# Peptides against a protein of PDB entry 5X9X, part 5

Target 1, 41 residues: chain A of PDB entry 5X9X
Amino acid sequence: SSVSELEQRLRDVKNTNSRFRKALMEKENELQALIRKLGPE

## One batch from the design tools (peptide; made by RFdiffusion4, then SolubleMPNN)

Design b2_p30_5_s1
Fold by OpenDDE base, seed 5:
Structure b2_p30_5_s1 (fold): chain B 41 residues (1-41), chain A 30 residues (1-30)
Amino acid sequence: as target 1 above (41 residues)
Amino acid sequence: EREKLLKQLEEAKKAGDKLLAAQLEKQLEE
């Protein structure tokens, strides 16, 4: 049904968004680790 | 990955970076 299709699309968008947010957080943590290692301190 | 977070926390503590350590601890507690 149209409703079920919309629900599926919403789930897909939420899952995709969650994956990207997690990836960004991980990359930020990696970046911060590198900054601390390569910094003058 | 949780293991990476734990390692980063250890390094942050060794470096004396309290701000980074606190941020990582928050992530580990979520």
Scores: peptide ipSAE 0.052, ipTM 0.623, DockQ to the pose 0.012
Fold by OpenDDE base, seed 2:
Structure b2_p30_5_s1 (fold): chain B 41 residues (1-41), chain A 30 residues (1-30)
Amino acid sequence: as target 1 above (41 residues)
Amino acid sequence: EREKLLKQLEEAKKAGDKLLAAQLEKQLEE
């Protein structure tokens, strides 16, 4: 049904969003590591 | 991955970066 399809799409979007949030967190950590390597420390 | 976070935490502690260590610990507890 159209309702079930919309529910499925919502679940898929949420799952995709979660994956991208995790990826962004990992990239931020990588960026911070690089910044510290480039810093005067 | 969790293993990567653990490694980064170890390195942050070795470097004396307390702020980064705390941030990584928070991520590991989520």
Scores: peptide ipSAE 0.046, ipTM 0.588, DockQ to the pose 0.012
Fold by OpenDDE base, seed 3:
Structure b2_p30_5_s1 (fold): chain B 41 residues (1-41), chain A 30 residues (1-30)
Amino acid sequence: as target 1 above (41 residues)
Amino acid sequence: EREKLLKQLEEAKKAGDKLLAAQLEKQLEE
């Protein structure tokens, strides 16, 4: 049904959003690690 | 990955970076 398809699309968007948020957090941590390694100290 | 966060926390503590250590501890406690 159209309702079931919309529910599926919403679930897919939520899952995609969660994955991208996690990826951004991990990339920020990697960036900070590089800054600490390449910094003056 | 939780293991990666734990490793970063250990390194932050060894380096004396209290701000980074606190941020990593917050992530581990969520």
Scores: peptide ipSAE 0.046, ipTM 0.593, DockQ to the pose 0.011
Fold by OpenDDE base, seed 1:
Structure b2_p30_5_s1 (fold): chain B 41 residues (1-41), chain A 30 residues (1-30)
Amino acid sequence: as target 1 above (41 residues)
Amino acid sequence: EREKLLKQLEEAKKAGDKLLAAQLEKQLEE
């Protein structure tokens, strides 16, 4: 049904959002590691 | 990956970077 399709799309968007948030967190950690390596320390 | 975070934490502690270590510990606790 149309309702079921919309619910499925919403779930898919939420899952995608969660994956992107996780990816951004990981990239931030990688960036910080690089900053520390490139720093004067 | 959790194991990757743990390794980064170990490296942060070895480097004496308390700020980074605290950040990683927070992520591991979430």
Scores: peptide ipSAE 0.053, ipTM 0.604, DockQ to the pose 0.011

Design b2_p30_5_s3
Fold by OpenDDE base, seed 1:
Structure b2_p30_5_s3 (fold): chain B 41 residues (1-41), chain A 30 residues (1-30)
Amino acid sequence: as target 1 above (41 residues)
Amino acid sequence: EEEELKKKLEEAKKKGDKLTAAQLEKKLEE
């Protein structure tokens, strides 16, 4: 049904968003590690 | 339909729209 399709799309968006949030957190941690390694710029 | 989705995927990649690209890739895998 159209409702089921919309629910599926919403789930897909939420899942993708969650994955991107995790990736951003990981990249932030990597960035901070590199900043510490490089020292003061 | 598949070719149109692939076209939209390339457009999304060119624009740097990672969210749209991910959604289209998922649809193509289904």
Scores: peptide ipSAE 0.045, ipTM 0.572, DockQ to the pose 0.052
Fold by OpenDDE base, seed 5:
Structure b2_p30_5_s3 (fold): chain B 41 residues (1-41), chain A 30 residues (1-30)
Amino acid sequence: as target 1 above (41 residues)
Amino acid sequence: EEEELKKKLEEAKKKGDKLTAAQLEKKLEE
């Protein structure tokens, strides 16, 4: 049904968004770790 | 339908639309 399709699309968007947010957070943490390691005291 | 999804996937990749590309890849794997 159209309702079930919309619900599925919403789930797909939420799942994709969650994955990208997690990846961005991990990359930010990696960047900050490098800044702390390579940056001046 | 599958061929149309593949076409849209390539278009999304060319535009750098990673969100749309990820959604289409998920649909193709179902």
Scores: peptide ipSAE 0.048, ipTM 0.584, DockQ to the pose 0.053
Fold by OpenDDE base, seed 3:
Structure b2_p30_5_s3 (fold): chain B 41 residues (1-41), chain A 30 residues (1-30)
Amino acid sequence: as target 1 above (41 residues)
Amino acid sequence: EEEELKKKLEEAKKKGDKLTAAQLEKKLEE
C-alpha cells in the first residue's frame, strides 16, 4: 500500500541518517587526531 | 522512470552526494 511504502521510506531515511551521522562523527574524530599529531608547530 | 533514476544517480555521483547515490542505488536494486 502507499502508506506502507511511505512508512518503509521513512524507516530507511532514519536508518541511513543514523549511519551517516555515526560516520561523520568518526571522521571528525580522525580529523582531530590528525590535527593533534600535526600540531600547531 | 528507471532511466530518470539512473540519471539522478550519475548526477549525485558527480556532485559527491553519497547519501543520495546510496538511496538511488538501493531503489534500483529493489
Scores: peptide ipSAE 0.036, ipTM 0.549, DockQ to the pose 0.053
Fold by OpenDDE base, seed 2:
Structure b2_p30_5_s3 (fold): chain B 41 residues (1-41), chain A 30 residues (1-30)
Amino acid sequence: as target 1 above (41 residues)
Amino acid sequence: EEEELKKKLEEAKKKGDKLTAAQLEKKLEE
């Protein structure tokens, strides 16, 4: 049904968003670690 | 319709819009 399709789309968007948010956080942490390594210390 | 989706997918990939690309790939698999 149209309703079930919309619900599925919403779930898919949420799942995709969650995955990319996690990846972004991991990349931010990686970046910060690299900045510390490349820093003056 | 499929061709339009493929076009948008290619555009999303060129722009580095991974979120949009992932959404379009899923629609093409349905």
Scores: peptide ipSAE 0.045, ipTM 0.565, DockQ to the pose 0.056

Design b2_p30_7_s1
Fold by OpenDDE base, seed 2:
Structure b2_p30_7_s1 (fold): chain B 41 residues (1-41), chain A 30 residues (1-30)
Amino acid sequence: as target 1 above (41 residues)
Amino acid sequence: TEQQIQYLLKEGAISEEEARELLEKQKKLQ
């Protein structure tokens, strides 16, 4: 049904958002690690 | 330990790549 399709799309969006948030956190950690390796100079 | 590695990841002390490398090294020592 149309309702079930909307529910499925909502679940997919939530899952995608979760994956993107995780990816952003990992990229931030990678960036910070590189900054630390670069040093203060 | 793996728990310690996960803690360092959570605190942002290491990257996911560094964590994977540490875990790989740990496995090689076992």
Scores: peptide ipSAE 0.043, ipTM 0.575, DockQ to the pose 0.015
Fold by OpenDDE base, seed 3:
Structure b2_p30_7_s1 (fold): chain B 41 residues (1-41), chain A 30 residues (1-30)
Amino acid sequence: as target 1 above (41 residues)
Amino acid sequence: TEQQIQYLLKEGAISEEEARELLEKQKKLQ
């Protein structure tokens, strides 16, 4: 049904959002590690 | 230990790549 399709779309968006949030956190950690290696200069 | 490496990763003290390298070195020493 239209309702079940919309509910599925919402679940898929939430799952995608969660995955991208995790990926962004991992990328931030990698970035911070590179910044530390680059040093204060 | 592996648990210590995972702690450092969660705290953002090391990257995933650095964690992998540390774990590999740990296994090599055992």
Scores: peptide ipSAE 0.043, ipTM 0.579, DockQ to the pose 0.013
Fold by OpenDDE base, seed 1:
Structure b2_p30_7_s1 (fold): chain B 41 residues (1-41), chain A 30 residues (1-30)
Amino acid sequence: as target 1 above (41 residues)
Amino acid sequence: TEQQIQYLLKEGAISEEEARELLEKQKKLQ
């Protein structure tokens, strides 16, 4: 049904959102680590 | 320790790659 499809889509979006938030946090940490390694140039 | 490495990772003091490298080095010393 349309309701079950919307519920499934919502679950999928939430899962994807969580995964991307984690990936962004990891990339931010990588960026900050690189900035620290560059030093006060 | 592994717990200390995970703490630094959570605090953003090190990257995932740096954490992996530190963990590998730690295992070689044990």
Scores: peptide ipSAE 0.039, ipTM 0.562, DockQ to the pose 0.014
Fold by OpenDDE base, seed 4:
Structure b2_p30_7_s1 (fold): chain B 41 residues (1-41), chain A 30 residues (1-30)
Amino acid sequence: as target 1 above (41 residues)
Amino acid sequence: TEQQIQYLLKEGAISEEEARELLEKQKKLQ
């Protein structure tokens, strides 16, 4: 049904969003590590 | 230790790549 298809799409979007959020946090940690190596605090 | 490395990773003190490198070095010393 249209409702079940929309619910499936919503779940897929939420799962994709969660994966990208995790990837962004990992990239942020790498970026901050590089900044700390480059810059004298 | 591996637990200490995981703690540093969770605190954002090191990156996943740095954690991997530290673990590899640790294994070579054991």
Scores: peptide ipSAE 0.048, ipTM 0.603, DockQ to the pose 0.013

Design b2_p30_7_s2
Fold by OpenDDE base, seed 4:
Structure b2_p30_7_s2 (fold): chain B 41 residues (1-41), chain A 30 residues (1-30)
Amino acid sequence: as target 1 above (41 residues)
Amino acid sequence: MEEKLRYLLEQGAITEEEARELRRKQEALQ
């Protein structure tokens, strides 16, 4: 049904969003590590 | 140590690579 399709799409979007948030967090951690290597602000 | 490393990872204080380096240093001291 159209409702079941929309529910599936919503789950897919939520899963994709979660993966992107994780990737952003990892990139932020990498950035902070590089900042620490550059010395104090 | 592993619990402390997990906490530091969650807080963004260290990277997974830095955590691996700290584990290696700990193993070298044991």
Scores: peptide ipSAE 0.044, ipTM 0.562, DockQ to the pose 0.013
Fold by OpenDDE base, seed 3:
Structure b2_p30_7_s2 (fold): chain B 41 residues (1-41), chain A 30 residues (1-30)
Amino acid sequence: as target 1 above (41 residues)
Amino acid sequence: MEEKLRYLLEQGAITEEEARELRRKQEALQ
């Protein structure tokens, strides 16, 4: 049904959003590691 | 130790690689 399709789309968007949040957190950690390596140059 | 490592990861204080190294060091001391 149209309702079940919309519910599936909403679940997919939520899952994608969660994955992107995790990826952003990991990238922030990588950036901080790079900042530490570069030091206060 | 795992709770402390999780906290440090969440705060961006360490990377996953650094966390793995800390676990290896802990195992070597036991």
Scores: peptide ipSAE 0.044, ipTM 0.550, DockQ to the pose 0.014
Fold by OpenDDE base, seed 1:
Structure b2_p30_7_s2 (fold): chain B 41 residues (1-41), chain A 30 residues (1-30)
Amino acid sequence: as target 1 above (41 residues)
Amino acid sequence: MEEKLRYLLEQGAITEEEARELRRKQEALQ
């Protein structure tokens, strides 16, 4: 069904979005760790 | 411990690597 296909596409987009959000969070945490190392601390 | 580590990760206070190291240290003390 067209509806079922749209639901599947929506799930796929949500999963992709979740993966990108996780990757961004990890990169941000890495950057913050580097900032801490470069800082006066 | 895991809840605290998750919070610290979400806040960017620690990296996944640092969290893994903390878990290893905890396990070594048990």
Scores: peptide ipSAE 0.046, ipTM 0.567, DockQ to the pose 0.015
Fold by OpenDDE base, seed 5:
Structure b2_p30_7_s2 (fold): chain B 41 residues (1-41), chain A 30 residues (1-30)
Amino acid sequence: as target 1 above (41 residues)
Amino acid sequence: MEEKLRYLLEQGAITEEEARELRRKQEALQ
């Protein structure tokens, strides 16, 4: 049904958003680690 | 330890690589 399809699409968007948030957090942590390695010098 | 590592990851205090290294060190001490 159209309702079932919309519910499926909403679940897919939520799952994709969750994965992107996780990936962004990991990249931010990696960036922070690189900044620490470069130091103020 | 795993709960503490998860907390540190979420706070951006450590990377996933650093968390793996800490787990390896713990395993070596047991």
Scores: peptide ipSAE 0.044, ipTM 0.556, DockQ to the pose 0.014

Design b2_p30_8_s2
Fold by OpenDDE base, seed 1:
Structure b2_p30_8_s2 (fold): chain B 41 residues (1-41), chain A 30 residues (1-30)
Amino acid sequence: as target 1 above (41 residues)
Amino acid sequence: DAEFESLSEEEKKKLIEQQKKEAEKLKKEM
């Protein structure tokens, strides 16, 4: 049904957003760790 | 989801588009 399709689309986008937020946080943390290791400090 | 099902079709579409817009922002930050 139209409702079931919209629910599935919403679930898919929310799941994608959750994965993107996790990946972004991990990337930013890794970059910050590299800056502390290899930077001028 | 009972809360989602209670929304009008237009509200459901707006919510999906808002989440898509957020996904595109997150993707640009990667």
Scores: peptide ipSAE 0.147, ipTM 0.737, DockQ to the pose 0.097
Fold by OpenDDE base, seed 2:
Structure b2_p30_8_s2 (fold): chain B 41 residues (1-41), chain A 30 residues (1-30)
Amino acid sequence: as target 1 above (41 residues)
Amino acid sequence: DAEFESLSEEEKKKLIEQQKKEAEKLKKEM
């Protein structure tokens, strides 16, 4: 059976959201590592 | 996706709109 246009749109947005979440998590982890290395503590 | 196909047209549209709002929030944090 053919996939509905709405289902395709939902998949596209979910895929984009997953990419954004991954990128943000990696960015935050990198920033926290730099803070631990270069911070005053 | 059998679960998605079982939803009403209104529920499908609401779910897509919810995911778009999440995308907008995530994009704003980048």
Scores: peptide ipSAE 0.146, ipTM 0.738, DockQ to the pose 0.092
Fold by OpenDDE base, seed 4:
Structure b2_p30_8_s2 (fold): chain B 41 residues (1-41), chain A 30 residues (1-30)
Amino acid sequence: as target 1 above (41 residues)
Amino acid sequence: DAEFESLSEEEKKKLIEQQKKEAEKLKKEM
């Protein structure tokens, strides 16, 4: 049904967004760790 | 999802579009 298709599309986008948020947080944490390593030590 | 099912067809489409717009923002930050 059209409702089931829209619900599936929403689930797919939400899952993608969740993965992107996780990947960004990991990347930002890694970047901050690199900045500390390249910093005033 | 009972909350999603209670929305009008237009509201469902609008919610999906909002989530797609958020995905585009997140993708640009990668």
Scores: peptide ipSAE 0.146, ipTM 0.736, DockQ to the pose 0.098
Fold by OpenDDE base, seed 3:
Structure b2_p30_8_s2 (fold): chain B 41 residues (1-41), chain A 30 residues (1-30)
Amino acid sequence: as target 1 above (41 residues)
Amino acid sequence: DAEFESLSEEEKKKLIEQQKKEAEKLKKEM
């Protein structure tokens, strides 16, 4: 049905967005780990 | 989901478009 297709499209975009958010968080965590290794000011 | 089913067709399309715009922003930040 048209409704089931729209719901599937929404799920697909949400899944893609979740993957992008996870990838960005991993990069931010890596950056913060490097900053912490430089030591405090 | 029951919440999604309760939305009008226009609201469903708007929600999908909002999520697509968010995907574009996330992709640009990558």
Scores: peptide ipSAE 0.149, ipTM 0.737, DockQ to the pose 0.101

Design b2_p30_8_s4
Fold by OpenDDE base, seed 4:
Structure b2_p30_8_s4 (fold): chain B 41 residues (1-41), chain A 30 residues (1-30)
Amino acid sequence: as target 1 above (41 residues)
Amino acid sequence: DAEFLSLSPEEQKALIEQQLKQAEELAKQM
């Protein structure tokens, strides 16, 4: 049904957003590690 | 990245800090 399709699309969008958030947090951790390696100078 | 490696350590740090801030803001919006 059209309702079931909309519910599925909403789940897919939520899952995609969760994956993007995870990837961004991983990149944040990588950037923080590089900042620590460079130090204050 | 050759362009990144051409920067001074201080410029590299500033760029990374800017990218970090952008990544945090983008993650909050998604």
Scores: peptide ipSAE 0.031, ipTM 0.527, DockQ to the pose 0.013
Fold by OpenDDE base, seed 2:
Structure b2_p30_8_s4 (fold): chain B 41 residues (1-41), chain A 30 residues (1-30)
Amino acid sequence: as target 1 above (41 residues)
Amino acid sequence: DAEFLSLSPEEQKALIEQQLKQAEELAKQM
């Protein structure tokens, strides 16, 4: 049904969003670690 | 991904937002 398809689409978008958010967070943490290593201290 | 880490946080965010938008548009077409 159209409702079932919309529910599936919403789940897929949410899953994709969660993956990208996680990847971004991990990369930001890595970036900040590198900045601290390259800093003057 | 060293290329991704070479971007500013704002550029990284923009890239992720673009990819999310593309994924959402693809999902709407299914």
Scores: peptide ipSAE 0.036, ipTM 0.533, DockQ to the pose 0.053
Fold by OpenDDE base, seed 5:
Structure b2_p30_8_s4 (fold): chain B 41 residues (1-41), chain A 30 residues (1-30)
Amino acid sequence: as target 1 above (41 residues)
Amino acid sequence: DAEFLSLSPEEQKALIEQQLKQAEELAKQM
């Protein structure tokens, strides 16, 4: 049904958003680790 | 991610900025 399709699309967007947020946090953590290792401190 | 760590700092920054923009655009659609 159209309602079921909209609900599925919403779930897909939420899942994709969650994946991007997780990837960003992981990459930020990796970048920060490099900064701490290679930085002047 | 070993591939991410192999990138230059400029490429790493560009990738993060691109992914952030994509996440924000998806959030606007919700």
Scores: peptide ipSAE 0.030, ipTM 0.542, DockQ to the pose 0.020
Fold by OpenDDE base, seed 3:
Structure b2_p30_8_s4 (fold): chain B 41 residues (1-41), chain A 30 residues (1-30)
Amino acid sequence: as target 1 above (41 residues)
Amino acid sequence: DAEFLSLSPEEQKALIEQQLKQAEELAKQM
């Protein structure tokens, strides 16, 4: 049904969003680790 | 990258901080 398709699309968008947010968080952690290695200004 | 390694430590830090800020802003918009 159209409702079931919309629910599936919503799940797919949420899963994709979650994956991208995780990737961004991992990249942020990497950048923060590099900042810590360079030390204070 | 070779270009990044050619920068001074202060320039490297500034670039990383800028990239971090951009990543955080992008994450906020998602």
Scores: peptide ipSAE 0.027, ipTM 0.510, DockQ to the pose 0.013

